Peptides against a protein of PDB entry 3C66. Designs and how they scored, part 109

Target 1, 189 residues: chain A of PDB entry 3C66
Amino acid sequence: KSWANLFEKNDFFFRYKFYLEITAYTRGSDEQHLKWSGLVESKVRLLVMKLEVLAGIKIAHPFTKPFESSYCCPTEDDYEMIQDKYGSHKTETALNALKLVTDENKEEESIKDAPKAYLSTMYIGLDFNIENKKEKVDIHIPCTEFVNLCRSFNEDYGDHKVFNLALRFVKGYDLPDEVFDENEKRPSK

## One batch from the design tools (peptide; made by RFdiffusion4, then SolubleMPNN)

Design b2_p22_1_s2 (from b2_p22_1, 12 letters changed)
Fold by OpenDDE base, seed 2:
Structure b2_p22_1_s2 (fold): chain B 189 residues (1-189), chain A 22 residues (1-22)
Amino acid sequence: as target 1 above (189 residues)
Amino acid sequence: EIETFESIKLRDGKLIVSYGTY
């Protein structure tokens, strides 16, 4: 498959057994999120580079576009719930308890001025070297470095009440529904 | 039933492991 095909949604999320999800969370303004998510997204390539040089990683391919969503998030507990439940098919149904902000409803009075949590998620497809079962790949290191890099860019990003960043290592069959089209079948185990 | 990890989430330095039954 050509490199271009790896960036097609229909191929990318079926191509790998494992994915790394990078989610920037913002409970604040859209402007705050734009800055935060933009920063995070701008650094993803650096993470990819760090992953690629790991002996246990054969391939680390980023998906080209972020997935964007926002929820009415009236409480800190809701924000915690979002951060806890998002990014896994098994748990994402809990998000149904929150109001998803859409273009259709964003102007509703109950939504327009409501506190919101914004999410931007980047995906990296991972292929591991299976030849050496003895090689433990610790992606924790580059991931931590990535988080530190993003957080250190501006002191404001140290406010965990507003800005959060999570990296989730997930199996393809447990990817969030957002990555699949309505007519696509989720990968099996 | 075998419990296996399904995802590992790093949230600002905190490792969260999600398990599922297989």
Scores: peptide ipSAE 0.360, ipTM 0.815, DockQ to the pose 0.268; fails the geometry check
Fold by OpenDDE base, seed 1:
Structure b2_p22_1_s2 (fold): chain B 189 residues (1-189), chain A 22 residues (1-22)
Amino acid sequence: as target 1 above (189 residues)
Amino acid sequence: EIETFESIKLRDGKLIVSYGTY
């Protein structure tokens, strides 16, 4: 397969056994989110570089397009729930309790002026070069450094009530529904 | 049934491990 095919959604989310999800959360304005998510996205290449040099990682390949969603988020508890449940097929159904903001409903009176949580998610496909179970790969350090890099860029991004950043290591069969088309079958275990 | 990790999440430096069965 050509490198060009790696950037096709259909091939990308079936190619790897493991993925790293990078999600920027914002409970605030769309302008705040645009700046925050833009910053995070701009730094993903640095994380990829750090992952690629790890001995146990053969490939760290980013999917270049972010996945965007937003929810009505009236309380801090709702915001915590979003951060807890998002990013896994097993848990994302809990988000059905919240109102998803869409182009069709965004102008409704109950939605337009409601507090919102915005989500932008980047994906990295991971291929490991591990021959036996005794070999371990620790991605904690580069991931922590990435979070620190993003959080330290602006003092405002240290406010966890507004801005949050999470990295999730997930198996291909547990990817969120957002990465698959309606006609696609998710990978099996 | 075998319990194994399902996901590993890093939130602001805190590691969160979710487990499931299959």
Scores: peptide ipSAE 0.204, ipTM 0.753, DockQ to the pose 0.266
Fold by OpenDDE base, seed 3:
Structure b2_p22_1_s2 (fold): chain B 189 residues (1-189), chain A 22 residues (1-22)
Amino acid sequence: as target 1 above (189 residues)
Amino acid sequence: EIETFESIKLRDGKLIVSYGTY
């Protein structure tokens, strides 16, 4: 299959046992989020390069398109909940307590002017070298460096009340529902 | 039923580990 075909959604989220989720969070304006998420997305390639050189990582393959969502987020506690619960199938149901902003409801008076949290998530499929079962792969270092790189780009991004960044290492069967089409069956354990 | 690692989340240097059972 051509490299171009690997970027099609169809098989990417079934191909790997493990994924790294990179989520940019913004509690503020859509403009603020566009700048923040755009920056994060622009640096993902650098993270991939750092992951690929680690002993024990065979492949780090980024998915090309971000997944985007937004929620009505009236409180800081709601924003914390979003950051805590998002990114895992097991915990994402907690987000049902919040109003998801959609094209159908975005013009409603209760939603249009409400405080919002914006999310943009990039995915990296990971394949590990199993032959060295004894090698501990520490992805913490490159991930931390990535966060520091993004946060240090602009002083405004140091405001954790507005801008946040999380990286989640997940198993394929625990990916959020957003990565699967309605007609697709989630990978089993 | 065995508790297994499900996910690890890094939030600005803080690790959050999620566990599941199967």
Scores: peptide ipSAE 0.235, ipTM 0.771, DockQ to the pose 0.255
Fold by OpenDDE base, seed 4:
Structure b2_p22_1_s2 (fold): chain B 189 residues (1-189), chain A 22 residues (1-22)
Amino acid sequence: as target 1 above (189 residues)
Amino acid sequence: EIETFESIKLRDGKLIVSYGTY
């Protein structure tokens, strides 16, 4: 495979069995989210480097384009719910309880001035060195370090009520709908 | 089969790591 193709969407979300999702959350302004998500995105390369050197990791390939979404988020409980349900196809339907902000509705009076949660999600495709029937891979270590790195960059990013960061390990068949085009069928189990 | 974390989340400013098998 061409190195240049590694970052193209065309087959990225079909190429790996496993993906690491990195989602930056902001319950605040667009400007706040832009800064926060930009920081997180800028550090993803460091996480990739740390993953690549793990013995259990054969490949860690980032998808360079972030996926963006936002929801009306009136309460802290809603914000936690978003963080709990987002990033998995099996759970993302719960987000239907919240109003998704779209280009079509963003100017509606009830939406334009409403509190919002912004999401930016980066994906890393993972291939593992599976030698045993059951293998434990402690990728949580570099992931934890990554979270700490991002949060410690600025004191403001320590306010979890505004800025949050989550990592989710998912299978290809359980990727969120957002990563697929309308004409694409999600991978099978 | 891979055993690793399922998710890393922040709750009350603390990291919570959930584990699963894939």
Scores: peptide ipSAE 0.348, ipTM 0.869, DockQ to the pose 0.808

Design b2_p22_1_s3 (from b2_p22_1, 15 letters changed)
Fold by OpenDDE base, seed 2:
Structure b2_p22_1_s3 (fold): chain B 189 residues (1-189), chain A 22 residues (1-22)
Amino acid sequence: as target 1 above (189 residues)
Amino acid sequence: EIETFEKIVLKDGKLIISYAKY
């Protein structure tokens, strides 16, 4: 399939065994999140480039569309919970305890003025060169560098109570529900 | 089987790296 097909959902979330999830979190205003997530998203290509040159990585393909969500997040504990539970199918059900902000409910008084956590998630599909079982692929290195790059861009982004950034390595069968349409079956193990 | 990190996230102002085997 052409590279262009990877920029749309299509079969992207079925194509790879492994995915790297990059989630920018903001507990603050939508404006704050827009700036933060925009920065993170703008740097994803750099991460891809760094991943592609790793000997153990055969393919690193970004999904170009971010997944956006926001939750009412009244407490810091809720924010931590979001960061702990988001990004994995096995844990994401915990998010049901929080109120998801939607276009339908965002104008409700209880939601409109509530503290919110904003999430923007980018995905990279990964294929590894398995033939060399001996090659340790330290993908955490470029990932860590990426986090540092984003956080160092502005001092405000160092405040983890407001801004956070997580990278999660997940298998296809453990991708969040958000990446699948209602009519799509989750990949099996 | 791939040995890599599972998650990188900031916790309490520190970068935490969790590892898993796949």
Scores: peptide ipSAE 0.431, ipTM 0.878, DockQ to the pose 0.692
Fold by OpenDDE base, seed 5:
Structure b2_p22_1_s3 (fold): chain B 189 residues (1-189), chain A 22 residues (1-22)
Amino acid sequence: as target 1 above (189 residues)
Amino acid sequence: EIETFEKIVLKDGKLIISYAKY
């Protein structure tokens, strides 16, 4: 019963001080992205299991619905910029330089056939144990293992010019705008 | 304060890990 409440978008992004963002990137076709993001999403539960057993982590709860976005991405530099700037409120304004693909504009000739970068993002809410609070929390270990697991699944996913994967540790007040509704106020520090 | 990684991403074929304090 308690887990069901965590799937409600309304409180999930206000419930935790810290979040882990998992973003699958694809510069290619929608079909390529569907396969890649689907693989990544299918492995998130394994990462959660690894996080839950860490002494420093009290709770790791996934938000099971992915966030989807895509941009016109004509150059490799644009793709690198997306990977650098996405996932933090502090940096996401740089993405305004790119054309966001929407349901309203996707059929426009200039967008329909343009090279695109696709993004699928999963979120995990994190709570840490105060009693076991170390100055350093080595959650990067299971995260690195997760990246290696996903990339090694198929040889095609080794091509970083097409497929990439990023994990970002973010505070609630620095979550990207996409997780909040228009009428929701961003959490404060 | 919690010290952990900020970001893990592949750049130029290498896995890059950045760290931050919160």
Scores: peptide ipSAE 0.427, ipTM 0.876, DockQ to the pose 0.760
Fold by OpenDDE base, seed 4:
Structure b2_p22_1_s3 (fold): chain B 189 residues (1-189), chain A 22 residues (1-22)
Amino acid sequence: as target 1 above (189 residues)
Amino acid sequence: EIETFEKIVLKDGKLIISYAKY
């Protein structure tokens, strides 16, 4: 298949059994989030390069566009809940307890000036070298380095109460609903 | 079967890594 097909949405989220999900969180202003998420996104290529050299990784292909969402987030506990529940289909229903900010509701008085958590999520499709028979793949090493790289870029990004970064190893059938169109069926187990 | 991390996230300023088998 052509490289072009690897970056089409309709192919990407059905092509791999495993995905690395990178989510930048910001509880603050949209401007703060734009800077933070932009930084994280700018470093994803470095992570891909580090993943590609791992013996257990055959392919690491980034999806080029982030997924954006935001929630009304009145408390720190809500922010922790978002970070705990987001990024997996099996847990994302817990987010229904929070108000999702949409184009339809963003101008409502109760939402417009409310504290918000912003999320930007990037995906890397992963294909493993089955031939290596390696049960354990140390993907956590480059991922940890990536987190440290992003957080150390500016001292403000070390404040996890405002800026956070999570990486999830996710199976295709457990991808969040947002990656699929309304007419698409999620991959089966 | 692949054994790797499930999630990496910061909690209380510390990097927390959880693991799972797939």
Scores: peptide ipSAE 0.402, ipTM 0.870, DockQ to the pose 0.790
Fold by OpenDDE base, seed 1:
Structure b2_p22_1_s3 (fold): chain B 189 residues (1-189), chain A 22 residues (1-22)
Amino acid sequence: as target 1 above (189 residues)
Amino acid sequence: EIETFEKIVLKDGKLIISYAKY
């Protein structure tokens, strides 16, 4: 499918066996997160370009819509937990221990002035060449370069207490619940 | 089966790469 079709969700999260998840984390203000996530999102196309030229990768297609969430995050330990558990269906249930911020609850006294962790996640669907599936794929190289590119853009983005960036290589059946509609069944193993 | 990284993340300011087979 053409990239144009990937502006809509359609069957993007059913189309590939493998996905890259790029998550920008911010423990601070919404303004801080907007700048950080915006930067990360603006660089995703560069990562895609680097992935497309790898011999082992047949297709690298970005889903253009970011997935946004925020949690009450009173401690650094909570922030570390979010970064550890988010991005996989296997582990995301641990996030239920935290208060998800919504439009309905954001003005509550216990939430309004609480420290927040903001998350923005971009997805890239991957298809590998059959001949290269038997061999190790060094996809970590362009991914590491991407992380370094984003974090080096501004000195402030090097402060892991506030800003962080993670990439996950995830199978379709282990994608987070956020990518599926209520009427959609998660891909099978 | 594809052998690649599982996760890239910063811990204590250091880049940590975990690997898995798929």
Scores: peptide ipSAE 0.422, ipTM 0.878, DockQ to the pose 0.763

Design b2_p22_1_s4 (from b2_p22_1, 13 letters changed)
Fold by OpenDDE base, seed 2:
Structure b2_p22_1_s4 (fold): chain B 189 residues (1-189), chain A 22 residues (1-22)
Amino acid sequence: as target 1 above (189 residues)
Amino acid sequence: EIETFSSIRLKDGKIIVDYATY
């Protein structure tokens, strides 16, 4: 299959059993997030390369475009909640407690000047070599290295109150709703 | 079944790794 097909939204999120979600979080300005998320996104290819060379990984294919969202985030607890709940269909409903910033509401007085958390999420489709009944795949090593790489790029990115980075390993049926179109059915188990 | 991490994230300035079996 051509790489072009892997980048189609309608196919990518149905193609793999497992996905790695990489989310850059910023509780600050949009400018801060642009820089932070841009950095993270720029390094995703390096992570893919590291994953591809692992014996347990058969395929690691990145989705080309990030998913962007932002929430009104008045408190640090809200920011933690976002980081805890985002990225899984099982838990994402908790985010409904927060105000999602949209093009339609971003100019509202209650939203415009409110503290915000920005999210940029990249996805990597994963296929594992299960031929040898590998019970454990320690992909956390390259993932941790990735986090450290991103955070160490600038001292500012060490401020976890502002900048955070999370990786989540999820199955296709537990992908966030954002990856599916309204007319698409979520993958089954 | 594969065993791997379920999440890696920063909490209170520390990398928190959770594991799960899939």
Scores: peptide ipSAE 0.380, ipTM 0.877, DockQ to the pose 0.796
Fold by OpenDDE base, seed 3:
Structure b2_p22_1_s4 (fold): chain B 189 residues (1-189), chain A 22 residues (1-22)
Amino acid sequence: as target 1 above (189 residues)
Amino acid sequence: EIETFSSIRLKDGKIIVDYATY
């Protein structure tokens, strides 16, 4: 499909066997998150360019729109849990222990003034150049450089207690539920 | 079979890279 078709969800999350998830985390204000996530999102294209030139990467296609979520996050341990458990269908159920902020509940007294963790997640579909049955493809270097690039942009973004950034490599069948519509069935193994 | 990193994130101010086989 043409690049233009990737501006919409369509079948993007069924197209690839592998995905790279890029999540910007903020434990603070929505304004802080807007700036942080906006920065990260603005740099994703640079990461894609770096991935595309690697011999082991055949295709790196970004999904153009971020996925947004926020949780009540009263403690640093909760913030760590979010970062540990988010991004995989296998582990995301652990987040049910936290209160997801929704349009329906955001005005509740217990939620509106509570400390929050904000999440913005970008996805890159990946296709690899596999020469053998067993391949080692180390893309950690460009990904680490990406993290350093984002964090070094502003001194404030070095405070990992507030701002964090994670990349997760997942198979299509292990994508978070958020990427699928209610009427869509997740890919099978 | 692909061997690559599974996650890259910051913990305690350090970048931690975990690896897995897919």
Scores: peptide ipSAE 0.380, ipTM 0.881, DockQ to the pose 0.815
Fold by OpenDDE base, seed 1:
Structure b2_p22_1_s4 (fold): chain B 189 residues (1-189), chain A 22 residues (1-22)
Amino acid sequence: as target 1 above (189 residues)
Amino acid sequence: EIETFSSIRLKDGKIIVDYATY
């Protein structure tokens, strides 16, 4: 199947058993995040290329649309919590303790000038060559290289208090709610 | 079963890799 067909059918998040999530985090300005997330997104194709050539990987298809969210993030502990809990349906409910920034509330006095954490997430659907036998898949190597590539691009991106990057390997049934429409039922186990 | 990482992220500026079986 071509990448174009994936986007046309809008079933990307139902097609694969496994997904790789790439999230760029910024605790700072929206301008800082735009530059950081833009850089990360621009490098995703390189990661896909590295994944595709691995013997255990049959398919690595990127979903090109980023998912965006932002939270009021007054403390470093809040920032760590976001990074720990985001990206899994099992844990994302913890984010309800934070104030989500929306178009409706962004101009409120308590939100407008508050410290923010910005999130941009890219997804890669994965299909493996062998599913029924025990296999060790060392895809952490290209993923770690990807993190290093992005963070080394600019000296500022080495400041983990501001800029972070995480990859999460998840099953389809544990994808965050953000990837599904309101009328869609998440995949079952 | 597939054994691979579950997450890769930075903690205190260092890359931390967690593993799981799927």
Scores: peptide ipSAE 0.378, ipTM 0.877, DockQ to the pose 0.759
Fold by OpenDDE base, seed 5:
Structure b2_p22_1_s4 (fold): chain B 189 residues (1-189), chain A 22 residues (1-22)
Amino acid sequence: as target 1 above (189 residues)
Amino acid sequence: EIETFSSIRLKDGKIIVDYATY
């Protein structure tokens, strides 16, 4: 299958052993998040290009559609908790302590005007060159550069109390539930 | 086994990198 075929969900989240998750966080308005997440998403292809040229990386394929979620987030501690727990199946259950905003509940009076944290997550599937016998794969360098690139784009994005950006390296069996359909079973260890 | 970062995120305006072995 061509690289382009991976832009659709298909078996993307079953195809790779490892995934890189890129999450843009916004504690503020939906308008703020739209601008911030849009910027991050527009730069993902640059990160992919940097990953693909690394000798230790055999494949770096992006899933082109973001995953969107939002939570009622009344405190800064809640915002920190979201950033700490989101992105891994083993930790995401902690998010159950917060109110997930859905199409069904977004118009409720207690939710509509509540402070919110918005999340947009992009995924990159990764395959490594095992033959290189490299025990260490320093993909953190291009990833850190990516974070700096996004944050430095606009002065407003330096306010970490509002705008944040995180990358997480995750195995397929530990992907968040959001990437799987109701009828799909997560990969086994 | 692959040693790489597990997470990169901001705390108090600083980039924090955590590492793990897979």
Scores: peptide ipSAE 0.368, ipTM 0.877, DockQ to the pose 0.786

Design b2_p22_2_s1 (from b2_p22_2, 11 letters changed)
Fold by OpenDDE base, seed 3:
Structure b2_p22_2_s1 (fold): chain B 189 residues (1-189), chain A 22 residues (1-22)
Amino acid sequence: as target 1 above (189 residues)
Amino acid sequence: DKDAIVFSKYGKHKEKFEFIPD
């Protein structure tokens, strides 16, 4: 099967038991987010390469398309909440307290000029070597190096009030709803 | 087991990581 067919959305989120979520957050302008998320996305391949060489990782497969969303984010506390709650089915319902920006509502007066938090999320499917189940795979080092690489690109990205980056290890059954189509059933435990 | 979101102790910046649960 050609690499091109592997990137079709159809079964990626059902193929793996574990996923690494990489989310770029921006509380600012769309332009700021485009630059920040674009940078993060451009470096994901380097992270994959570093994950693949770890003895406990059998496969690290990136999903090619980012998931994008934005919320009205009037306060810094709201921005912290988004970063804490996003990326897990168990906690994502807390985001319902915020206004999701959509194509249908983006021109509303209450939304158009409101402060916004932008999110872009990349996914890496992970398969671990079963024989090494007892071996703790430490992904901390490659993840830290990845974050440092992204943050060091521009001095402006050191401002955590505006730009943030989170890496979350998630089980397939706890993936956010956004990765599934309306007709798809969430993987069972 | 709530996979604990931890901040990287090795990073130059305060970043959030949720690591593989033990």
Scores: peptide ipSAE 0.034, ipTM 0.643, DockQ to the pose 0.216
Fold by OpenDDE base, seed 1:
Structure b2_p22_2_s1 (fold): chain B 189 residues (1-189), chain A 22 residues (1-22)
Amino acid sequence: as target 1 above (189 residues)
Amino acid sequence: DKDAIVFSKYGKHKEKFEFIPD
């Protein structure tokens, strides 16, 4: 199916067994996050290209819309927790312990002046050419190159206290709730 | 290298993976 058809049918998160999540994290200002996430997003197509040429990958299709969220993040431990728990349905409920920033609450004094963690997530659907369960596909090199490319763009992005980038390989049934509409049921195992 | 983080399929820990199993 063409990329155009993917966007039209809105079945992207049901189409593949496997997905690669790319999340840019920023514990800082909105401006810092916009620059960081924008950079990461701009490089996703390069990762897709590198994945598609791997012998074990039949298809690597990006979902072009980023998913955005932000949380009050008063401590570094909270920031680490966000990075550990986000991106999987199994663990995302832990984020309920943090205050989600919304358009409705962002002007509240307790939220407005609070340190925040910003998240932008891109998704790549993956289809593999694996007939034998013993076969493995190595995506380490493309993923590492992608991270290095993003981190090396600006010296400031080397500060892990502020900027982070994580790639998560996830099965369709374990995708975060954010990717599904209210009326959609997540894929079964 | 902590810069390249690929989470496992199960999303439990930050890990560095060189392969995707079926």
Scores: peptide ipSAE 0.030, ipTM 0.625, DockQ to the pose 0.239
Fold by OpenDDE base, seed 2:
Structure b2_p22_2_s1 (fold): chain B 189 residues (1-189), chain A 22 residues (1-22)
Amino acid sequence: as target 1 above (189 residues)
Amino acid sequence: DKDAIVFSKYGKHKEKFEFIPD
C-alpha cells in the first residue's frame, strides 16, 4: 500500500502485527504541550528513516495523525500512573480512574483550572524481515537516539516532572482503544 | 510477553526494552 493511504486511518491499525507508539507527555500548560508534542511529532520521520534502514525491519510506516488526549492530573503519582498504564489495552483501563478532559467538560470549573496531563501519541507500523526466529531486531538504538534528539532540543525538556517521552512496542491486539472506531473489532492474537 | 517500553533517560521510569518477538 502506498504511503498516501497512511494519511488516513483506513486499515492502518489492522495492517501490522507490531506497532511502535511514541507518546509525548506533558504535565503543565497546553502551550508547553503544544511545543513539546510538536517537536516530537516533527522528529518522528527521522525515527522512521532510522528504522527503515535496519536489516530486520522490512517496513516502518508512520500513521500521520497524532492521537491527543488529556487528563486531570492532580498529583505526580497520577502522572506516573498515566505513563505506566497508557499505550496498552491491557492496562489502559486504569486511566478510567482519572477524569478525561473533553470538549464537553473542559470548561467546567473543576476541570478548567485543574492540573492536566496532555498526551500526544504517534504510531509506526512495523513489519519485520526475520527469516530466522532466532534473529533479534534491536530498535533500541534508533529509539534512544530519537529520545535524545527530542530531549536535547531544549533544556526545559529535561524536566521529567513536566515533559516525558515514551516509546512502546505494542502488538496489534494490544493497541489502545483510541485507535479503533466503535464499530471496529480489535485484532485478534 | 512483557511490553517493551522505552522511557526517556530523563524520566523516573526505568526503561524496559525487550527484543522484538517473532
Scores: peptide ipSAE 0.026, ipTM 0.635, DockQ to the pose 0.539
Fold by OpenDDE base, seed 4:
Structure b2_p22_2_s1 (fold): chain B 189 residues (1-189), chain A 22 residues (1-22)
Amino acid sequence: as target 1 above (189 residues)
Amino acid sequence: DKDAIVFSKYGKHKEKFEFIPD
C-alpha cells in the first residue's frame, strides 16, 4: 500500500486524540544515525499496516516527515535520560539540561567534537474503536514485530549503547513542542 | 490517561510494553 500525507502539518497534529511516536536514537556518528533512522523510517509503513488491522484501531495515519534533533550527550546516563524524557510535553523540559545542537551552534568548539545523541521521530495518528474509558488496545505484537524487524536488519543495531528505538503513545495535548509551529496553540485536553 | 511506552528489545535486552488506554 502506498501512503501519502493526507493532511497538512497543522491539521495532522490537531486531528487525532492519540499519537504513536516512533523515535530512532543514535549515540554515535551522524553517518550511523542516517543509516539507522533511515531504516526505521522505511519500516514505519509496515507498522501502520499492522496497526490498522487491530480491532481496536479505527485509523492509523502516518505523518511522513521525520522530526530531527540532536543533543550533546557526554554520558550514557544522559542518553538514557533523553530516551526517558523525549516525546512528551510533560517531560521534555528535562532535556533543557542538555545542549541542543543547532545550525547556529554546531560549529562551536565545545559542540563540534562532543559526543552526540541523534533523534529521528515519526508520528502515527490514531483513532480508536474504544467507547469505554477502561477499554484497552494491545499493540504489543505489532510493536514487537516492528522492533524486531528493525533490530534484526543488521547485527550492529543490537548495540543498545549506540542504537535505540522507542515507541511512545501520547495524547495530542502532550505532543512535543517540536511538532507545532511557534504561532500554533497546543491542543487542549 | 496514561502514557504508554514501548521499548526496543534485542538480544539480552528487555522490552517494555504498555497497553493503550482511552
Scores: peptide ipSAE 0.031, ipTM 0.613, DockQ to the pose 0.443; fails the geometry check

